# Designs tried in a protein design run: peptides against a protein of PDB entry 6B9H. Part 52

Target 1, 151 residues: chain A of PDB entry 6B9H
Amino acid sequence: AELCESLLTWIQTFNVDAPCQTVEDLTNGVVMAQVLQKIDPAYFDENWLNRIKTEVGDNWRLKISNLKKILKGILDYNHEILGQQINDFTLPDVNLIGEHSDAAELGRMLQLILGCAVNCEQKQEYIQAIMMMEESVQHVVMTAIQELMSK

## One batch from the design tools (peptide; made by RFdiffusion4, then SolubleMPNN)

Design b2_p17_4_s3 (from b2_p17_4, 8 letters changed)
Fold by OpenDDE base, seed 4:
Formats: structure tokens, C-alpha cells, sequence
Structure b2_p17_4_s3 (fold): chain B 151 residues (1-151), chain A 17 residues (1-17)
């Protein structure tokens, strides 16, 4: 999906420690967790990160477990910190991500992370970084933000 | 392009908030 591809490119700008070159690399949630920690290390602290299992391999059950924790973290962050500034009624299906590497659903998950970035304390920095990306990526990101902020 | 200007304008407005 175009959303997933563009947001994967965006995720890569964070330069996290975990491999993040492919859709498959993101399905275990480790990259996403590390990105969230960069976005807000006070909220997504070491205690939170320690709940995400690393080295899960191809175990889709462990992937789903991680993804559920990450999704909950995002939603809690949205409620507790961001003041519910994003649309949380259309949630990604983490089962499809973990079990089938579903790019469309992964895109939705990354979209939620995008919502965290553009609403966090350092949102100005993240927005400016997005503006330095390829225009086609910026367009997809724009649409994704608009969808999050709608309703 | 028109699309490029649209996206630039969007993020500039977003930065202004």
C-alpha cells in the first residue's frame, strides 16, 4: 500500500537500532517501539520498552502480542498526553500485521505513530523533517495527517 | 507543481499552529 511504503520511508528517518528496511522488519513491533521512544522518551520509557519482546523471529503470536502492546501504548498516549487529537475509531488490525504482514494494516499502525510525532512536544521538528522528504511522500503523509485529524 | 505547492502550504500551516 502507498501509505505503508511512504510511512516506512518516514520511519527510516528515525535511524533506530532495529532493522527497518522492509515491511517485514516492522511486523514484530520493535522498530515501532523504538520510534515511539524517540518521539516521547518520558512516556515510552525503558520500562515500557522492556515489555516489547525482541528477537521474536517469525513467531506471529509474539508479533501480535508486541503489536497489541504498542497499539495500546499509542492509544493511551493519545488519551493521556496528546488530548485525543487523533481519530482512534479506525484502528489497525494487528492480527493481520503479525500473522500476514498486511501492508495496509501496517500503514494504519504507522499512521497512528505519525499522529504521535506531529502532536508531541517536538512536533515542530518532526514536521520540518517531513518537509525535507520527497514531495510524493509528503503528499501521502499530508493525507494521512488529515485523516487522523478529521471527525 | 500544484500538488507540491499544496503540500508545502499544508505543512507550513501546520507549523504555524
Amino acid sequence: as target 1 above (151 residues)
Amino acid sequence: SAESEQTRAFFEELLAQ
Scores: peptide ipSAE 0.693, ipTM 0.947, DockQ to the pose 0.937
Fold by OpenDDE base, seed 5:
Structure b2_p17_4_s3 (fold): chain B 151 residues (1-151), chain A 17 residues (1-17)
Amino acid sequence: as target 1 above (151 residues)
Amino acid sequence: SAESEQTRAFFEELLAQ
């Protein structure tokens, strides 16, 4: 999916420690957790990160467990910190991500993380960084943001 | 292009908020 591909490119700009070159690399949630910590380390702190298992391998049950925790973290962050600025009525299916590496559902998960970045305390820096990306990626990101913030 | 300009304008407006 184009959404997932563009947002994967965006995720790579965070330069996290975990491998983040492919869709499969993101399915265990470790990259996403590290990205969220960069977005707001006061909220997504070490205590929160310790809930995410790092040695997952191909265990889809462990992947799903991590992804559920990450999704909950995003939703809680939106409520507690961002003041419900993100439209989350359509949640990603973490089962499809964990078990089947579903790119479309992964794209929706990354879209929620994008929402965190463009609404957080450092939103200006993240928006400016997006403006430095390829125009085609910027366009997809724009559409994704518009969808998140629409009524 | 028109699309590129529209995208740029979007993010500039987003920065202004």
Scores: peptide ipSAE 0.693, ipTM 0.947, DockQ to the pose 0.967
Fold by OpenDDE base, seed 3:
Structure b2_p17_4_s3 (fold): chain B 151 residues (1-151), chain A 17 residues (1-17)
Amino acid sequence: as target 1 above (151 residues)
Amino acid sequence: SAESEQTRAFFEELLAQ
C-alpha cells in the first residue's frame, strides 16, 4: 500500500537498532516501539520498551501481543500527553498485521505513530525532517496527517 | 509543481502553529 510504503520510508529516518527495511520487519512491533521511544523517551521509557518482546520470529501470536501493547501505548500517549488530537475511530487491526502482514493495516498503525511525532514536544524537528524527504512521500504524509486530525 | 507547492505550504503552515 502507498501509505505503508511512504511511512516505512519515514520510519527508516529514525535509524533504530532493529531491522526496518521491509513491511515484514515491522510486523513484530519492535521497530515501532523503538521509534516511539525516540519520539518521547520520558513516556516510552526503557521500562515500557522492555515489555515488547524482541525474540518473536514468525510467531503471529507474539506479534499480535506486541502490537496490542504498542497500540495501547499510542492511544494512552494521545490521551495523557497530546490532548486527544488523533482521530482513533478507525483503529488498525493488529490481528491482520501480526497474522497476515497486512500492509494497509500496518499503514494505519504507522499513521498513528506519525500523529505522535507531529504533535509531540519536538514536533517542529519532525516536521522539518519530513520536509526534507522526497516530494511524493511528503504528499502521502500530508494526507495522512490531515486524515488523523480531522473529525 | 502545483502539488509540490501545496505540500510545502501545508507543512509551513503546520510549523507556524
Scores: peptide ipSAE 0.693, ipTM 0.947, DockQ to the pose 0.970
Fold by OpenDDE base, seed 2:
Structure b2_p17_4_s3 (fold): chain B 151 residues (1-151), chain A 17 residues (1-17)
Amino acid sequence: as target 1 above (151 residues)
Amino acid sequence: SAESEQTRAFFEELLAQ
């Protein structure tokens, strides 16, 4: 999916420790958790990150468990810190991500993380970084942000 | 391009908020 592909490119700019080159690399949630910690390390602290299992392999049940925790973290962050600035009426299906590596649903998850980045304390830096990416990627990111912020 | 200018304008406005 184009959304997933563009947001994967965006995720790669975070330079996290976990592999993040393919859709499959993101399905266990480890990259997402590390990205969220970079976005707001005070909220997504070490105690939070330690709840995400890193030795997952191909176990789709463990992937789904991680993804559920991450989704909850994003939603709680949106409510408690961001003041519910993100429209979450279309939540990603983490079962499809974990069990089937569904790129479309993964795109929706990454879209929520994008919403965290462009509304966090360092939102100016993240927005400016997006403005330095390829124009085609910027356009997809813009559309994704517009969808999140439309109420 | 027009699309590029529109995208740039969007993020400039987003920065202003």
Scores: peptide ipSAE 0.693, ipTM 0.947, DockQ to the pose 0.922

Design b2_p17_4_s4 (from b2_p17_4, 9 letters changed)
Fold by OpenDDE base, seed 3:
Structure b2_p17_4_s4 (fold): chain B 151 residues (1-151), chain A 17 residues (1-17)
Amino acid sequence: as target 1 above (151 residues)
Amino acid sequence: SAMSKETREFFQQLLSQ
């Protein structure tokens, strides 16, 4: 999916420790958790990150478990820190991500993380970084932000 | 990188919030 591909490119700019080259690399949630920690290390602290299992392999149950924790973290962050800036009426299906590596649903998850980045304390830095990306990615990101914060 | 006027204006507006 175009959304997932563009946001994967965006995710790669965070330079996290975990492999993040393919859609499959993101399905266990480890990269996403590390990205969230970079976005707000005070909220997504080491204790939070340590709840995400790193040695998952192809175990879809463990993937789903991680993804559920991450989704909960994002929603809690939106409520507690961001002030309900994200439209959460259409949430990603983490089961499809974990079991089937569904790119469309993964794109929705990454879209939520994008929402965190463009609304966090360092939102200016993340927005400016996006403005330095390729035009095709910028367009997808723009559309994703518009959709995410529309009420 | 190239950026359309529409996209630039969007992110500039976003930065101003």
Scores: peptide ipSAE 0.650, ipTM 0.926, DockQ to the pose 0.644
Fold by OpenDDE base, seed 5:
Structure b2_p17_4_s4 (fold): chain B 151 residues (1-151), chain A 17 residues (1-17)
Amino acid sequence: as target 1 above (151 residues)
Amino acid sequence: SAMSKETREFFQQLLSQ
């Protein structure tokens, strides 16, 4: 999916420790958790990150468990810190991500993380970084932000 | 390009908020 591929490119700019080259690399949630910690380390602290299992392998049940924790963290962050600035009426199906590596649903999860980045304390820096990306990626990211904050 | 200008203006507006 176009959304997933563009946001995968965006996620790669964070240079996290976990492998993040393919869609499959993101399905266990470890990359996403590390990205969230970079976005707001005071909220997504080391204690929060340690709740995400790192050695998951192909166990789709463990993937889903991690993804549920991450989704809850994002929604709580939106309510407690961001002040309900993102649209949470259409949530990603983490079961499809964990069991089937569904790119469309993964794209929606990454879109929620994008919402955290462009509304956090360092939002100016993240927006400026997006403005330095390829034009085609910028357009997809723009549309994704519009869906989060204007629909 | 027209698309580049549009996206640039969008993010400039976002930065001004």
Scores: peptide ipSAE 0.644, ipTM 0.922, DockQ to the pose 0.900
Fold by OpenDDE base, seed 2:
Structure b2_p17_4_s4 (fold): chain B 151 residues (1-151), chain A 17 residues (1-17)
Amino acid sequence: as target 1 above (151 residues)
Amino acid sequence: SAMSKETREFFQQLLSQ
């Protein structure tokens, strides 16, 4: 999926410790959790991050468990910190991500993380970083942001 | 490569919020 591939490229700019080269690398949620901690370490603190299992392997049940926690964290962050600035009417299906590595649903999850980045305290830094990316990626990111903030 | 004018203006507007 184009959305997933572009947002994967965006996610890679965070330079997290976990492998993040492929769609499969993101399905256990570890990369996403580390990215969220970078976005807002006060909210996504060590206590929150410690709830995410890091050694998941190919266990799709554990992947789904992690993904559910991450999705909840994103939604709670949107409500508690961001003041509901993003749409959540179309939530990603974390079961499809964990069990089948569904790129389309993963793209939706990454889109929510994008919403966190462009609305957080350091949103200026993240927006400026996006403006340094390739135009094709920027266009997809722009469209994704527009969809999130369309209400 | 350089971004399009439309994309540039979008992000500049986003920065102003």
Scores: peptide ipSAE 0.649, ipTM 0.925, DockQ to the pose 0.657
Fold by OpenDDE base, seed 4:
Structure b2_p17_4_s4 (fold): chain B 151 residues (1-151), chain A 17 residues (1-17)
Amino acid sequence: as target 1 above (151 residues)
Amino acid sequence: SAMSKETREFFQQLLSQ
């Protein structure tokens, strides 16, 4: 999916420790968790990150468990820290991500993380970094942000 | 390009918030 492909490119700019070259690399949630920690290390602190199991392998149940925790973290972050600056719309289906590596649903999850980045304390830096990316990626990111913040 | 101008304007607006 175009959304997933563009946001994967965006995610790669974070240079997290976990491998993040493919859609499959993101399905266990470890990359997402590390990205969220970079976005706001005070909220997504080491205690939070330690709740995400590493070395999940192909265990889709563990993937889904991680993804559910990450999704909850994102939603709680939006409510508690960001003041609900992004819309509460259709949530990504973490079951499809964990079990089937569904790129469309993964894209929606990454979109939520994008929402965190463009509303966090360092939002100006993240926005400026996006402005340095390829035009095609910028367009997808723009559309994704508009969808999140349409209200 | 037109898309480049559109996206740049969007992010410039976003930065101003």
Scores: peptide ipSAE 0.644, ipTM 0.923, DockQ to the pose 0.913

Design b2_p17_5_s1 (from b2_p17_5, 9 letters changed)
Fold by OpenDDE base, seed 5:
Structure b2_p17_5_s1 (fold): chain B 151 residues (1-151), chain A 17 residues (1-17)
Amino acid sequence: as target 1 above (151 residues)
Amino acid sequence: SETDQIIQQIQAAIEAR
C-alpha cells in the first residue's frame, strides 16, 4: 500500500538498530518499539522496550503479542502525554499485521506512530525532517498527518 | 506548492494546540 511504503521510508530516517528495509521487517514490532523510544525515551523507557521480545522469527503469535503491547503503549501515550490529539477512530488490526503482514493495517499502525512524532515534545524536529523528504513521499506523510489531526 | 501549503497549515494547527 502507498501509505505503508511511504511510512516505511519515514521510519527508516530514525536509523534504529533493528533491520527495517522491508514491510516484513516491521511485522514483529521491534523497529516500531525502537522508534517510539527515540520519540519519547522518558515514556517509552528501557523497561518498556525490554517487554518487547526481539527473537520472534516467524512466530506470528509472538509478533501479535509484541504489536498489542506497542498499540497499547501508543494509545496510553496519546491519552496520558499528548492530550488525545490523535484521531484513532480506526485502529489497526494487529492480528492481520502479525499473521499476514497486511500492508494496509501496518500503514495504519505506522500512522499512529507518526502522530506521536508530530505531537511530542520534539515535534518541531520531526516536522522539519518531514519537510526534507522526497516530494512524493512527503505528500503521503503530510496527508496522513492531516487525517490524524482532523476532528 | 500544494505540499508546502499543507505543511504550513499542519504546522500552524499543531502550534495552536
Scores: peptide ipSAE 0.032, ipTM 0.661, DockQ to the pose 0.113
Fold by OpenDDE base, seed 2:
Structure b2_p17_5_s1 (fold): chain B 151 residues (1-151), chain A 17 residues (1-17)
Amino acid sequence: as target 1 above (151 residues)
Amino acid sequence: SETDQIIQQIQAAIEAR
């Protein structure tokens, strides 16, 4: 999916410790959790990060467990910190991500993380970083932001 | 709005290329 591929490129700019070269690398949630910690380390602190299992392998049940925790974290962050600045729309199906590596659903998950970045305390840093990306990726990212926050 | 400002910044960067 174009959305997933562009947002994977965006995720790679965070330069997290976990491998993040492929769609499959993101399905266990570890990269996503590390990105969220970079976005807001006070909220997504070490205690929160430690709830995410790192040695998951191919166990799709453990992947889904991690992804559910991450999705909950994103939704709680939007409510508690961001003041509900993103729109309510269809949430990603974490079962399809964990069990089938569904790129479309993964794209929706990454889109929620994008919403966190462009609404957080350091939003201007992330906006400026997006402005430095390749043009075709910028277009997809911009469209994704519009979809998230248009009321 | 804040959202509009974000989009305008990114759009301006794209159009400047």
Scores: peptide ipSAE 0.091, ipTM 0.721, DockQ to the pose 0.789
Fold by OpenDDE base, seed 3:
Structure b2_p17_5_s1 (fold): chain B 151 residues (1-151), chain A 17 residues (1-17)
Amino acid sequence: as target 1 above (151 residues)
Amino acid sequence: SETDQIIQQIQAAIEAR
């Protein structure tokens, strides 16, 4: 999916410790959790990050467990910190991500993380980073932001 | 709105290339 591939490229700019080269690398939630910590380390603190299991392998149940925690964290952050700027009328299906590596649903999850970045305290830094990305990626990211914050 | 400003910034960057 174009959304997932473009947002994977965006995620790679965070330079987290976990491998983040492929869609499969993101399905256990570890990269996403580390990215969220970079976005707001006061909210997604070390205690929060430590709840995400790192030794997951191919265990889809553990992946889903991590993804559920991450989705909850994103939604709570949106309500408690961002003032409900992110529209969540269609939430990602974390079961499909964990069990089947569904790229479309993963794209929706990454889109929520994008919403956190462009609404957080350091939003201008993330906006500037997006402005320096490849044109094709910028187009997808821009469309994703519009969808997330308009409907 | 803030959303509009974000979109305008990104669109301007794309058009400047």
Scores: peptide ipSAE 0.139, ipTM 0.741, DockQ to the pose 0.846
Fold by OpenDDE base, seed 4:
Structure b2_p17_5_s1 (fold): chain B 151 residues (1-151), chain A 17 residues (1-17)
Amino acid sequence: as target 1 above (151 residues)
Amino acid sequence: SETDQIIQQIQAAIEAR
């Protein structure tokens, strides 16, 4: 999906330790968790990150477990820290991500992470970084932001 | 461009919070 591909490109700018070159690389949630830690290390601290299993291989059940934790973290972050600055949004189906590497659902998950970045304390830094991205990617990313912020 | 317009709108919304 276009959303997923553009947001994958965006995710890659974080230069996390985990492999993040393909959609499949993201399905275990490890990259997502590391990105969230970069976004707000005080909230997504090492204790939080340690709850994410890193050695999951192709175990879709473990992937789903990780993804559920990450989704919960994102939702809690939005509620507790961001004051729910994003609109009510259709939640990604983490089962489809973990079991089938569903790019559309993964895109929605990454979109939620994008929402965290552009609403966090360092939001301006992330927005500026997005504004420097390749135009086609930038367009998709900014559209995704708009969707999250729309009333 | 359309992208520029979106960026401006989003930036304005962010600053208004």
Scores: peptide ipSAE 0.030, ipTM 0.649, DockQ to the pose 0.115

Design b2_p17_5_s2 (from b2_p17_5, 9 letters changed)
Fold by OpenDDE base, seed 3:
Formats: sequence, C-alpha cells, structure tokens
Structure b2_p17_5_s2 (fold): chain B 151 residues (1-151), chain A 17 residues (1-17)
Amino acid sequence: as target 1 above (151 residues)
Amino acid sequence: SETDQIIQQIQQAIAAR
C-alpha cells in the first residue's frame, strides 16, 4: 500500500535502534514504540516502553499484544495530551497486522503515529522534517495528515 | 506545486490551533 510505504519512509527518519527496513519489521510494534518515545519521552517513558516485548519473532499473538498496547497508548495520548486533535475514524485492525502483516491496516496505525508527531510539543520540527522529504512521499504523508485532521 | 499548497494549508491550520 502506498500509504504504508510512504509512512515507512517517514518512520525511518527517526533512526530508532530496532530494524525498520520493511513492512514486516514494523509488525511486532517495537519500532513504533521507539518512535513514540522519541515523539514524547515524558509520556512514552522508559517504563511504558519496557511493557513492549522485544523478543517476538514470528509469534503473531505476541505481535498483537504489543500492537494493542501501542494503539491504547496512542489513543490515550490523543485524549490526555493532544486534546483530541485526531478525528475518530475506523481504527486499525491490529489482529490483521500481527497475524497477516496487513499493509493497509499497518498504514492506518502509522497514520495515527503521524498524528501524534504533528500535534505534539515539537510539532513544528516534525512538520519541517516532512517538508524536506522526497515530493511523492511528502504528498502521501501530508494527505494522511489532512485526513486525520478533518472528517 | 500541489504538495507545497498542501503543506502550506496544514501549517496554517496547525498554527491556528
């Protein structure tokens, strides 16, 4: 999916410790958790990050468990810190991500993380970083932001 | 370009919050 591939490129700009070269690399949630910690380390602190299992392998049940924690964290962050700036739409199906590596659903999850970045305290820095991305990727990312901000 | 216009619109919307 174009959305997932573009947001994967965006995720790679964070230079997290976990491998993040492919869609499959993101399905266990470890990269996503590390990205969220970079976005807001006061909220997504070390205690929160330590709840995400790192030794997952191909265990889809463990992947789903991690993804559920991450989705909850994102939704709580939106309500508690961001003031509900992200519009409510169909949430990603973490079961399809964990069990089937569904790129469309993964794209929706990454879109929520994008929403966190462009609404957080350092939002201007993240917007500036997006402005320096390759044009085709930039277009998809900015369209995804618009979708989150409006119904 | 179309992309530049989108970025400008989003920046303005964010700044207005």
Scores: peptide ipSAE 0.116, ipTM 0.731, DockQ to the pose 0.115
Fold by OpenDDE base, seed 2:
Structure b2_p17_5_s2 (fold): chain B 151 residues (1-151), chain A 17 residues (1-17)
Amino acid sequence: as target 1 above (151 residues)
Amino acid sequence: SETDQIIQQIQQAIAAR
């Protein structure tokens, strides 16, 4: 999916410790959790991060467990910190991500993380980083932001 | 709006290329 591929490129700019070269690398949620910690380390602190299992392997049940925690974290962050700045729409199906590596659903998950970045305390820093991205990726990211926040 | 400001910044960068 174009959305997933572009947002994977965006995720790679965070330069997290976990491998993040492929769609499959993101399905266990570890990269996503580390990215969220970079976005807001006071909220997504070490205690929060430690709830995410790192040694998951191919166990799709553990992947889904991690992804559910991450999705909850994103939704709670939007409510508690961002003041509901992200629009309500169809949430990603974490079961399809964990069990089938569904790129479309993964793209929607990454889109929610994008919403966190462009609404957080350091939003201008992340916006400026997006402005430095390759044009084709930048276009997809911009469209994804519009979909998330347009009222 | 805040969304408009974000989009305007990105669009300006694209247009400058």
Scores: peptide ipSAE 0.101, ipTM 0.722, DockQ to the pose 0.844
Fold by OpenDDE base, seed 5:
Structure b2_p17_5_s2 (fold): chain B 151 residues (1-151), chain A 17 residues (1-17)
Amino acid sequence: as target 1 above (151 residues)
Amino acid sequence: SETDQIIQQIQQAIAAR
């Protein structure tokens, strides 16, 4: 999906330690967790990150377990820190991500992380990074932010 | 709103290309 591919490109700008070259690389949640820690290390601290299993392999049940923890973290962060500035009008189906590597649902998950970045304390840093992205990717990212804003 | 400002900044950057 266009949303997923563009947001994968955006995720790659964080330069996390975990492999993040393909859609499949994101399905275990490890990259997402490391990105969230970069966005707000005070909230997504080392204790939080250590709850995410890193040696998951192809076990889709473990993937889903990680993804559920990450989704909960995002929703709690939105409520407790961001003051509900982002809207969770459509929650991603983490079962489809973990079991089937569903690109559309993964895109929705990454969109929620995008919402965290553009509303966090260091939002201006991430806004500037988005403004430096390739035009086609920038357009998709902008549209994704607009969707979070309007719904 | 703050989100509106974010969108405006990105739109301006796109238009400047």
Scores: peptide ipSAE 0.094, ipTM 0.716, DockQ to the pose 0.748
Fold by OpenDDE base, seed 4:
Structure b2_p17_5_s2 (fold): chain B 151 residues (1-151), chain A 17 residues (1-17)
Amino acid sequence: as target 1 above (151 residues)
Amino acid sequence: SETDQIIQQIQQAIAAR
């Protein structure tokens, strides 16, 4: 999906330790968790990150478990820290991500992370980074932001 | 460009919060 591919490119700018070259690389949630920690290390601290299983292999059940924790973290972050600055949104189906590597659903998950970045304390830094991205990717990213922030 | 316009609009919206 276009959204997923563009947001994968965006995710790669974080230079996390976990492999993040393919859609499949993201399905275990480890990259997502590391990105969230970079976005707000005070909230997504080491204790939070340690709840994400890193050695999951192809175990879709463990992937789903991680993804559920990440989704909960994102939602809690939006509620507790961001003051629900993003619109009520169709939540990604983490089962489809974990079990089938569903790119469309993964795109929605990454979109939520994007929402965290552009609403966090250092939002302007992330927005500026987006402004430096290739135009086609930039367009998709900004459209995704607009969708999240629209009423 | 359309992208620039979107960025500007979103930046303005964020700043207004």
Scores: peptide ipSAE 0.123, ipTM 0.733, DockQ to the pose 0.115

Design b2_p17_5_s3 (from b2_p17_5, 8 letters changed)
Fold by OpenDDE base, seed 3:
Structure b2_p17_5_s3 (fold): chain B 151 residues (1-151), chain A 17 residues (1-17)
Amino acid sequence: as target 1 above (151 residues)
Amino acid sequence: SETDAIIQQIQEAIAAR
């Protein structure tokens, strides 16, 4: 899906340690967790990151377990730190991501992470970085931000 | 809001290309 592919490109700008070249690379949640740590290392600290299993291979149950922890972290961060700035949004189905590599659901997951970036303390720096992206990707990311704030 | 202003900047930049 276009949303997932564009947000994958956005995720790649974080230069995390984990492989992040394909949709499949994101399904175990490791890249997402490392990105969240970069967004707010005080909240998503080493103790939080250590809860994410890094050696899951193709085990969809372990992927789902990681994704559930990440989703909970995002929702807690939005509530505790961001003050619920993201409007009511259909939550991604982490089962479909972990078991089937569903790009549409993965796109929704990445959109929530985008919401963290554009509402965090360093939100302006992240938005300025988005302004430097290729036009087609920038358009999709911008639309995704607008959807988060209006839905 | 600050976010709205930045979104506007992005839109203007895209339109200017």
Scores: peptide ipSAE 0.070, ipTM 0.700, DockQ to the pose 0.675
Fold by OpenDDE base, seed 5:
Structure b2_p17_5_s3 (fold): chain B 151 residues (1-151), chain A 17 residues (1-17)
Amino acid sequence: as target 1 above (151 residues)
Amino acid sequence: SETDAIIQQIQEAIAAR
């Protein structure tokens, strides 16, 4: 999906330690957890990150377990820190991400992380990073933000 | 809203190309 591919490119700008070159690299949630820690290390602290299993391999059950923790973290962050600046949105099906590497559902998960970045305390830093991206990617990212704010 | 301002900034940057 175009959304997933563009947001994968966006995720790569964070330069996390975990491999993040393919859609499959994102399905275990480790990259996403490390990105969230960069967005707000006070909330997504080391104790939170340590709850995410790093040695997952191809075990889709472990992937789903990680993804559920990450989704909960995002939702809690939106309620507790962002004050629900992101409107009610269709939640990603983490079962499809973990078991089938579903790009559409993964795109929705990354879109929620995008929402965290553009609403966090350091939002201007992430806005500037988006403004430096390739035009076609910028368009998809902008549309994704608009969808988050309008729904 | 603050989100609207973010979108406006990105749109203006794109339009300036």
Scores: peptide ipSAE 0.086, ipTM 0.705, DockQ to the pose 0.719
Fold by OpenDDE base, seed 1:
Structure b2_p17_5_s3 (fold): chain B 151 residues (1-151), chain A 17 residues (1-17)
Amino acid sequence: as target 1 above (151 residues)
Amino acid sequence: SETDAIIQQIQEAIAAR
């Protein structure tokens, strides 16, 4: 999926510790959790991050468990910190991500993280980073932000 | 809105290429 692939490229700019080269690398939620910590380390602090299981392997049940925690964190962040500045209009199906590596649903999850980045305290830094990306990626990211705004 | 400004910045950056 174009959305997923472009947002994967965007996610890679965070330079997290976990492997983040493929769609499959993102399905356990570890990369996403580390990205969220970079976005707002005061909210997504070490205690929060420690709830995300590492060394999940191919265990789709553990993947889903992690993804549910991450999704909850994003939704809580939107409500408690961002004041509903971004909409969770269509929630990703974390079961499809964990069990089937569904790229479309993963794209939706990454889109929610994008929403966090462009609305957080350091939003201008993330906007600048997006502006430095390849043109086709910028276009997809822009479209993703527009979709968040229109819902 | 602030989100509109973000979109505009990205659009302008793309157009400037």
Scores: peptide ipSAE 0.092, ipTM 0.710, DockQ to the pose 0.778
Fold by OpenDDE base, seed 2:
Structure b2_p17_5_s3 (fold): chain B 151 residues (1-151), chain A 17 residues (1-17)
Amino acid sequence: as target 1 above (151 residues)
Amino acid sequence: SETDAIIQQIQEAIAAR
């Protein structure tokens, strides 16, 4: 999916430790957890990160477990820290991500993370990073942000 | 809003190319 592809490129700019080259690399949630920690290390602290299981391999049950924790973290962050500046929209199906590496659903998950980035304390840093990306990626990211802010 | 400003900044940057 175009959304997932562009947001994967965006995720790669965070320079996290975990492999993040393919859709499959993101399905265990480890990359996403590390990205969230970079976005707000005070909220997504080491204690939170330690709840995410590493080295899950191809175990889709463990992937889904991680993804559920991450999704909850994102939603809680939006509610508790960001004041729910992001409007309601279709939430990702983490079962499809974990079991089938569904790119469309993964794209929706990454879009939620994008929402965290553009609303966090260092939002301007992430805005500037987006402005330096390739035009096609910028377009998708911009559209994704617009969707997050729309009713 | 802040989000609106973000979108405008990105749009302006793209248009400036």
Scores: peptide ipSAE 0.096, ipTM 0.715, DockQ to the pose 0.759

